# Ledger of designs, part 91: peptides against a protein of PDB entry 3QIS

Target 1, 334 residues: chain A of PDB entry 3QIS
Amino acid sequence: PSLELSRREFVFENVKFRQLQKEKFQISNNGQVPCHFSFIPKLNDSQYCKPWLRAEPFEGYLEPNETVDISLDVYVSKDSVTILNSGEDKIEDILVLHLDRGKDYFLTISGNYLPSCFGTSLEALCRMKRPIREVPVTKLIDLEEDSFLEKEKSLLQMVPLDEGASERPLQVPKEIWLLVDHLFKYACHQEDLFQTPGMQEELQQIIDCLDTSIPETIPGSNHSVAEALLIFLEALPEPVICYELYQRCLDSAYDPRICRQVISQLPRCHRNVFRYLMAFLRELLKFSEYNSVNANMIATLFTSLLLRPPPNLMARQTPSDRQRAIQFLLGFLL

## One batch from the design tools (peptide; made by RFdiffusion4, then SolubleMPNN)

Design b2_p13_8_s3 (from b2_p13_8, 6 letters changed)
Fold by OpenDDE base, seed 3:
Structure b2_p13_8_s3 (fold): chain B 334 residues (1-334), chain A 13 residues (1-13)
Amino acid sequence: as target 1 above (334 residues)
Amino acid sequence: FLEEISEEMKKLF
């Protein structure tokens, strides 16, 4: 069996969070026999590609002189955004197109990723007074490393923030402030807020706007701005309530006094974001007659975003744990 | 708290 490939090198320029890019190529059976093709893992890999890449179709049959179009789809989800923002991973891969009883064909994937405030830590964003696209990538790495160290010091109740050497961090990320301040000003009377989905095009515009600018007004509908806040919270490498406090939140869920003590132990940025979001959501609940938003809906929605189980416990979350998590958040909304 | 954050953030931009 033998294949001819129309292209073997693919470049994905300016890859962004949640922006699908596609490159296509043809494979042709130039042999005399039917062949089966498949993308296969490299020797040390569990998957045929990185999580942000997909081939479609990834396998198939070709008759002699038959041709098929293969799409290489690049999509950066919440699962890949953080490692791409930090430069730990890059838009680079090698695909192995295997021909059954034939040869391997290597495809080179390359490109560049444009960093997003989505999938960036709250700690790094609090140090970032300019849009992320204005920050040199080298400085993003330093900001994430410094942010990790400051988070650890804060959790350990160790050394006060060295107020002297770096500009004072923001109390909350500017991106969260922009989203929440917009929703507070313009969306409190919005019917079905957080219940109606946004438009995908508007979501992309909001993401690009937050990554590149400090707008006076966020573009798009109130529904798109609301969904962008949800996407932002979902994409956080660590949830607003740090994983270390997850179990303590569940254990305290029916004691409002202990719940407040648990929140007081969050890193400063996480604690401020939590308090800011809870203040906003309590204001939003005052307009329930207009926006159809109720405490149970909000608690159910935001609990999955703010109080995520640690990755090691995610597969073991019981209905009781979920109800405790909701009850924990309800104690801040009522 | 919302207003406090908004006033602080408006001083930065």
Scores: peptide ipSAE 0.293, ipTM 0.914, DockQ to the pose 0.814
Fold by OpenDDE base, seed 5:
Structure b2_p13_8_s3 (fold): chain B 334 residues (1-334), chain A 13 residues (1-13)
Amino acid sequence: as target 1 above (334 residues)
Amino acid sequence: FLEEISEEMKKLF
């Protein structure tokens, strides 16, 4: 069997978090026999492509002189955003298009990624006084390394860092402040807040706004600003309640005094963000007659974002563990 | 606490 490919080199410029890009090419059977094609893993890979890339269709049959269009879709989700922000991964891949009883065809994928505050650690963001797109990539790497070392020192209760010439970190990320301060000012009376989805176009504008500027006002509807806060919390590489404290939160869920002691052991930025969000959500609950928001709905929604099981335990979360996690958060809302 | 964070942030930006 033999194929002709219309294109073999693909460039995806200015790839962003949650922004789908598509490139198309044609494959044609220029042989005299039917052929089966499939995208296959390279020798050392488990998948035919990186997590941010997809081919559609990824397999099929072609009769003699038949042609099919293949779409190459680039989409950076929460699962790829952190490794692209750090530069650990890049917009580069090689696809292997295999023919049964035939040869391999290689496709080259290249491009550039634009860093996002979404999928960046709370520690790194507390060190960023400017939008992430204004920060040099070399300085982003340094901020992630410094943030890891600060977290480890905070957990070990080591000697107060000599208040040397390092700029004092923010109490909370400016991106969380911009979202929460907007919702506090404009959304407390918004009917169905956190229940109505935002608009995808407005969500993209909010993400681009937070990555590139410090606006006086967040663009879009209150529903889009509320969903952007949920997306931000979901995209965090480590949840607001650190993985190391997950089991202790479940074990303490029915003792409000122990729950507060567990939260006091969080790293400074995580503890401040948790207290800030709980203060906002308690204020929002005072307007329940206007916004239809109740403590059980909020606890159920935010528990999945703030108190995630460690990756090694995700497949083992019981309904009892989920109920304990909700009860833990309810003790801060009531 | 909400107002305290807002007043701290407004001094930085």
Scores: peptide ipSAE 0.275, ipTM 0.910, DockQ to the pose 0.809
Fold by OpenDDE base, seed 2:
Structure b2_p13_8_s3 (fold): chain B 334 residues (1-334), chain A 13 residues (1-13)
Amino acid sequence: as target 1 above (334 residues)
Amino acid sequence: FLEEISEEMKKLF
């Protein structure tokens, strides 16, 4: 069996978080026999491609002189965004298109990723006084390393670095401030806030806006701005309540005094973000007559975002654990 | 607290 490929090199320019890109190529059976094709893993890989890449179709049959279009889809989800932001991974891959009883064909995937404030740590974002797209990639790496060390020092109750006044971290990420301050100003009376989904085009515009600028006003509907906040919180590499405190939050869920003590042990940026979000959500609840928002709905929604189980416990989360997590947040909303 | 954060952020931008 033999194939002809219309293209073997693919360049994905300016790949962004949650923005689907597609490149297409044709494969043609230029042989005299039917062939089966499949994308196969390289040696030591479990998958035929990186998590942000997909081929469609990834396998199939071709009769002699048959041609099929293959789509290469690049999509950076919350599961790939952090490693791309840090430059640990890149928009580079090699796909192996295998023919049964034939040869391998190599496809080169390349491109560039544009960093996002989505999927960046709270610690790093608190050190970024400019939009992430204005920060040199080398400095992003340094900020993540420094942020990790500062998180560890904070957890160990070590003396804070005597950072010069110019290097002092923000109390909360500017991106969270922009989202929450917008919602506070314009969305408190919004009917069905956090219940109505945003528009995908507006979400992309909001993400691009936060990555590239410090706007006076966030573009899009209040629903899109609200959903962008949820996406931001979901995409955090470390949730607002650090994984190390997850079990203690569940154990304390019915003791409001212990709950507050657990939150006091969060790293400074995480603690500030938590307090800021809880202050906003309590304010939003005062307008429940207008926005149809109640404490149980908000606690249920934000629990999955703010109080995520550690990856090793995710498969073991019980309905009781979920109820305790909701109860923990309710103690800050009421 | 919301206003405090807003006033701090407005001084930086």
Scores: peptide ipSAE 0.289, ipTM 0.913, DockQ to the pose 0.796
Fold by OpenDDE base, seed 1:
Structure b2_p13_8_s3 (fold): chain B 334 residues (1-334), chain A 13 residues (1-13)
Amino acid sequence: as target 1 above (334 residues)
Amino acid sequence: FLEEISEEMKKLF
């Protein structure tokens, strides 16, 4: 069996968070026998491609002189954004197109990723006084290392934040301030807020706006700005309530005093973001007659974002754990 | 608190 490939090199320029890019190529059976093709894992890989890449179709049969179009889809989800922001991963891969009883055909994937404030840690973002696209990649790495060291120092209660340093971190990320301040000003009376989905084009504009600028106003509808806040919280590498406190939140869910004590143990940026979000959501609940937002809906929605189970416990979350997590958050909304 | 954060942020940008 033999294949002819129309292209073997693919370049994905300016890959962004949640922006689908597609490159297509043709494969043709230039042999005289039917053939089966499949994308196969490289040596030591479990998957035929990186998590941000997909081939469609990834396998199939070709009759003699048959041609099929294959789409290479690049999509950076919440599951890939953090490792691409840090430069731990890159828009580079090699695909192995295997022909049964035939040859391997290598496809080279390359490109560049544009960093996003989405999927960046709260600690790093509190140190970023400029849009992430203005921050040199070298400084992003340093900010992530410094963010890790300060998270550890804050957890160990070892060092008071030197209030006198010319580089005082922000109390909350500017991106979450921009989103929440916009919603507070313009969306408190918005009917079906957090219930109506945003527009995908507006979500992309909001993401690009937050990554590249400090806008006076966020573009798009209140629904798109509200959904962008949810996407931001979902994409955080560490949730607003750190994984280390997850079980203690569940155990304290029915004791409002212990709940407040658990929150007091969060790293400064996480604690400030939590308090800021709770203040916003309590304000939003005052307008429930206009926005149709209630405490149970908000607690159910935001619990999955703010109080995520640690990765090792995700598969074991019980209905009781979920109810305790909701109850924990309700104690800050009521 | 919301206004406090907003007024602090507006001074930085």
Scores: peptide ipSAE 0.299, ipTM 0.916, DockQ to the pose 0.809

Design b2_p13_8_s4 (from b2_p13_8, 7 letters changed)
Fold by OpenDDE base, seed 1:
Formats: structure tokens, C-alpha cells, sequence
Structure b2_p13_8_s4 (fold): chain B 334 residues (1-334), chain A 13 residues (1-13)
């Protein structure tokens, strides 16, 4: 069996968070026999491609002189954004198109990723006084290392933040402030806030806006700004309530005093973001007559974002654990 | 807290 490929090198320029890019190529059976093709894992890989890449179709049959179009889809989800922001992963891969009883065909995937504030840690973002696209990649790496060390120091209660350090971190990420301050100013009376989806085009504009600028006004509808906040919280590498405190939140869910003590143990940035969000959501609940937002809806929605189970427990979350997590958050909304 | 954060952030940007 033999294949002809119309292209073998693919370049995905300016890959962004949640922006789908597609490249297409043709494969043709230039042999005299039917053939089966499939994308196969490399020697040490479990998957035929990286998580941000997909081939469609990834397998199939070709009759003699048959041609099929294959789409290579690049999409950076919440599951890939953090490792691409850090430069731990890159827009580079090699696909192995295997022909049954034939040879392998190698496809080279390359490109560049544009960093996003989405999927960046709260600690790193609190140190970024400029949009992430203005921050040199070398400085992003340093900010992540510094963020890790500061989280560890905060958890160990060892070092008071020396108020004299020339670069005092922000109380909250500017991106969270921009989103929440916009919603506070313009969306408190918005009917069905957090219930109506945003527009995908507006979401992309909001992401690009936050990554590249400090806007006077966030573009898009209040629904798109609200959904962008949800996407931001979902994309955090570590949730606003750190994984280390997850079980303690569940255990304390019916004791408001213990709940507040658990939150006091969060790293400074996480604790400030939590308090800021809770203050916003309590303000939003005062306008429930206008926005149709209630405490149970908000608690249910935000619990999945703010109080995620650790990856090792994610598959084992019980309905009781979920109810305790909701109850924990309700104690800050009421 | 909301207004406090906003007033601090508005001084930085």
C-alpha cells in the first residue's frame, strides 16, 4: 500500500486560548490495493498527538485512487493553556500517519503560542502589573517560580511580606478586577446574569483585550463579561480555594466559623480573590429582583469553579461532597 | 472590600 500526501508540514501561527485553528491536507491512495490509515502514538506516547491537537478523521480506509481530506485542529482548552503559558509545552508535535502493511508518514506540526492571563496562576498574575502579552517570556518563567516560592512561604507562615519590597504584588489580579469591576458597575441589574451564555466572538475579544491591554471598558455584553469571569476561574491551574484546603472546606461546610478559619489559611492572593468574589456576589444578590440571581444558583455555579476537587479525588466526588461544597460557599453568600 | 480594591487598582492603572 502507498499514500500521497498533499502536505506534511503545518504551521499554526499565533495560537490563542480557546481559538480554534484548522489546517487541511489530502491523502490519496496512489497504490493498487485498498489501504487502512491511522494516526499512531510515538514510542513513548499514549496518544497520537498532544492534547491541543486533533486529526479528523484519525483513521480510515481508502480504495485505490480514493482521496480523503484530513483536518488538523489546534485548540487550546483549559487543560492545555497552563503548560503553554509557562512554555513547558509548545505548539510543536510530530504526527505518525501509519499505513497498514505499509510505511509511516511523518507530519511536522509547528507554530507559536500567544500567552494568556487565562490559565495563569493567581500568584503570577498578582505580580503582573502589565498585560501578559507585554511580559517577556523569560519574566513569565521567573514569575511562576517566584509564585511557587511565595505560595510555599505563605502556606508555611514563615515570612511576613516585607512591605519594603520595591514591587508589592497586587491585592488581586488586574484581570479579575477588570471583570468584576465591570460587572459591578454595569451588570448588577442585568436580567439572567450568569444564566444566559455569552457570545463566542465577544468572549474571544474579552480574552484578547485582557491579554493585551488594560481597557477602560471591557468589550461585549454583560453576559459575555460574566461568562469570561467563569472561564477565567475555570482555567486557573489551581482553583481560588487551593486543593490542599478542599477536604477541610467539606468538613467545615456546616460551621461558618470554621469555614472562615479555613479561608484565612489560603495564600494571600487566593484569599483576596475569594473575598473579592464573595463581596461581589453578595452585592449582586441584592439585585436579585432585577438579575434573577439567587444564592443557591450562585453557590451551585461558583462551587464547581472555586472549590474543585483535587485531581486525585475528581473521579470520586460523591453527591454528599458536592452538597457540602455548595453549603460551604453558601455560608459566604448569605 | 470591593471599593477598597477598586480604589487601589485605579491608582495603579
Amino acid sequence: as target 1 above (334 residues)
Amino acid sequence: FLEEVSKEMEKLF
Scores: peptide ipSAE 0.277, ipTM 0.908, DockQ to the pose 0.836
Fold by OpenDDE base, seed 2:
Structure b2_p13_8_s4 (fold): chain B 334 residues (1-334), chain A 13 residues (1-13)
Amino acid sequence: as target 1 above (334 residues)
Amino acid sequence: FLEEVSKEMEKLF
């Protein structure tokens, strides 16, 4: 069996968070026998491609002189965004197109990723006074490393950072401020806020806006801005309530005093973001007659975002744990 | 707290 490939080198320029890119190529059976093709893992890989890449179809049969179009789809989800932002991973891969009883054909995937404030740590974002796209990648790496070290120090010792006034971290990420301040100003009376989905095009514009600028106004509908806040919180590598405190939040869910003590133990940026979001959501709840938003809906929605189970416990989360998590958050909304 | 954060951020941008 033999294949002819129309292309073997693929370049994905300016890959962005949640923006699908597609490159297509053709494979043709230039042999005299039917053939089966498949994308196969390299040695030591579990998958034929990186998590942000997909081939469609990834396998199939070709009769002699048959041709099939294969789509290479690049999509950076919340599961890949953090490692791409840090430069731990890159838009580079090698695909092995295997032909049964034939040859292996290597496809080279390359490109560049454009960093996003989505999937970046709260600690790093609090140090970023400019849009992430203005931050040199080298400095982005340094900010993530420093942010990790400062998180650890803040958990061990309440040493005030004797950081010069120029290096003082923001109280909250500017991106969270932009989203929440917009919603506070313009969306408190928005009917069905957080219940109506945003528009995908508007979400992409909002993400690009936050990554590249400090706008006076966020583009898009209030629904898209609201959903962008949810996506931002979901994409955080460490949730607003750190994984380390998850169980303590559940254990304290019915004691409002202990709940507040648990929150006081969060790293400064996480604690500030939590307080900021709770202050916003309590304000939003005052307009329930206009926006149809209630405390139970908000608590249910935001609990999954703010109080995520650690990865090792995710598969074991009980309905009781979910109810405790909701109850924990309700104690800050009421 | 909302207004405090806004007043600090508005000074930076």
Scores: peptide ipSAE 0.263, ipTM 0.904, DockQ to the pose 0.825
Fold by OpenDDE base, seed 5:
Structure b2_p13_8_s4 (fold): chain B 334 residues (1-334), chain A 13 residues (1-13)
Amino acid sequence: as target 1 above (334 residues)
Amino acid sequence: FLEEVSKEMEKLF
């Protein structure tokens, strides 16, 4: 069996979080026998491609002189955004197109990624007084390393930070402030807030706006700004309630005093963000007659974002664990 | 708390 490929080199310029890019090529059976093709893993890989890449179709059958179009789709989700922001991964891959009883064909994928405040740690964002696209990549790496060391020192109750040499961190990330302050000013009376989806085009404009500027006003509808806040919280590499405190939150769910003590043990930035969000959501609940928002709906929605199981607990939360997590959050909304 | 955070952020930007 033999194939002809219309293209073997693909460049994806200016790849962004949640922005789909597509490149297409053709494969043709230029042999006299039918062939089966498939994308296969390289020798040391479990998957045929990196998590941000997909081929469609990834396998198929071609008669002699038949041609098929293959789509290469690049999409950075919450699962790939953090490692691309840090430069640990890059927009580079090699695909192996295998023919049954034939040869391998290699496809080269290359490009560049543009960093996002989405998928960046709360600790690093509290140290960024400028939009992430204005911060040199070398300084982003240093900010992530320093943020990890500061979190570890805070958890260990070690030596007071010598207040002297580092610029004072923000109380909360400017991106969270921009989103929440907009919703507080303009969305408290918005019917079906957090229940109606935003527009995908407006979500992309909001993400690009937060990555590149400090706007006076966020673009888009109140529904798109509300969904952008949910996407931001979902994309955090560590949830607002740190993984180390997850089990203690479940164990304390019916004791409001212990719940407040657990939250007091969060790193400063995480604790401030949690208190800021709870203050906003309690204010939003005062307008329930206008916005149709209730405490049970808000607790159910935000619990999945703020209180995630640790990655080592690959098991789905039990229905009991989910109910305890919701009860924990309700104690801060009521 | 909301207003306190806003007043601190408005001084930085």
Scores: peptide ipSAE 0.258, ipTM 0.902, DockQ to the pose 0.828
Fold by OpenDDE base, seed 3:
Structure b2_p13_8_s4 (fold): chain B 334 residues (1-334), chain A 13 residues (1-13)
Amino acid sequence: as target 1 above (334 residues)
Amino acid sequence: FLEEVSKEMEKLF
């Protein structure tokens, strides 16, 4: 069996969070026998591609002189955004197109990723007074490393951040402030807020806006701004309530005094973001007659975002654990 | 807290 490939090198320029890019190529059976093709893992890989890449179709049959179009789809989800923002991973891969009883054909994937405030740590964002796209990638790496070290020191020593030579961190990320302040100003009377989905085009505009600017006003509908806040919280590498405190939140869920003590142990940025969001959501609940937002809906929605189970416990989350997590958050909304 | 954060942020940007 033999294949002819129309292209073997693919470049994905300016890859962004949640922005699908597609490159297509053709494969043709230039042999005299039917052939089966498949994308196969490289040696020591579990998958045929990186998590942000997909081939469609990834396998198939070709009759002699048959041609099929293959789409290479690049999509950076919440699962890949953090490692791409840090430069730990890059828009580079090699695909192995295997032909049954034939040859391997190598495809080179390359490109560049544009960093996003989505999937960046709260600690790094509190140190970032400019849009992320204005920050050199080298400095983003340093900010993430410094942020990790300061988080660890904050958890271990309760030492106040050394007020030394670095500019004072923001109380909350500017991106969270922009989203929440917009919603507070313009969306408190919005019917079905957090219940109606945003528009995908508007979400992309909001993401690009937050990555590139400090706008006076966020573009898009209140629903799109609300969903952008949810996406932001979902994309955080560490949830607003750090994984280390997850079990303690569940254990304290029915004691409002202990709940407040648990929150007081969060890193400063996480604690401030939590308090800021809870203050916003309590204000939003005052307008329940207009926005149809209730405490149970908000607690259910935001619990999955703010109080995520650690990755090692994800598969073990019981209905009781979920109810405790909701109850924990309700104690801050009521 | 909301107003405090907003007043601080509005001075920075």
Scores: peptide ipSAE 0.271, ipTM 0.906, DockQ to the pose 0.843

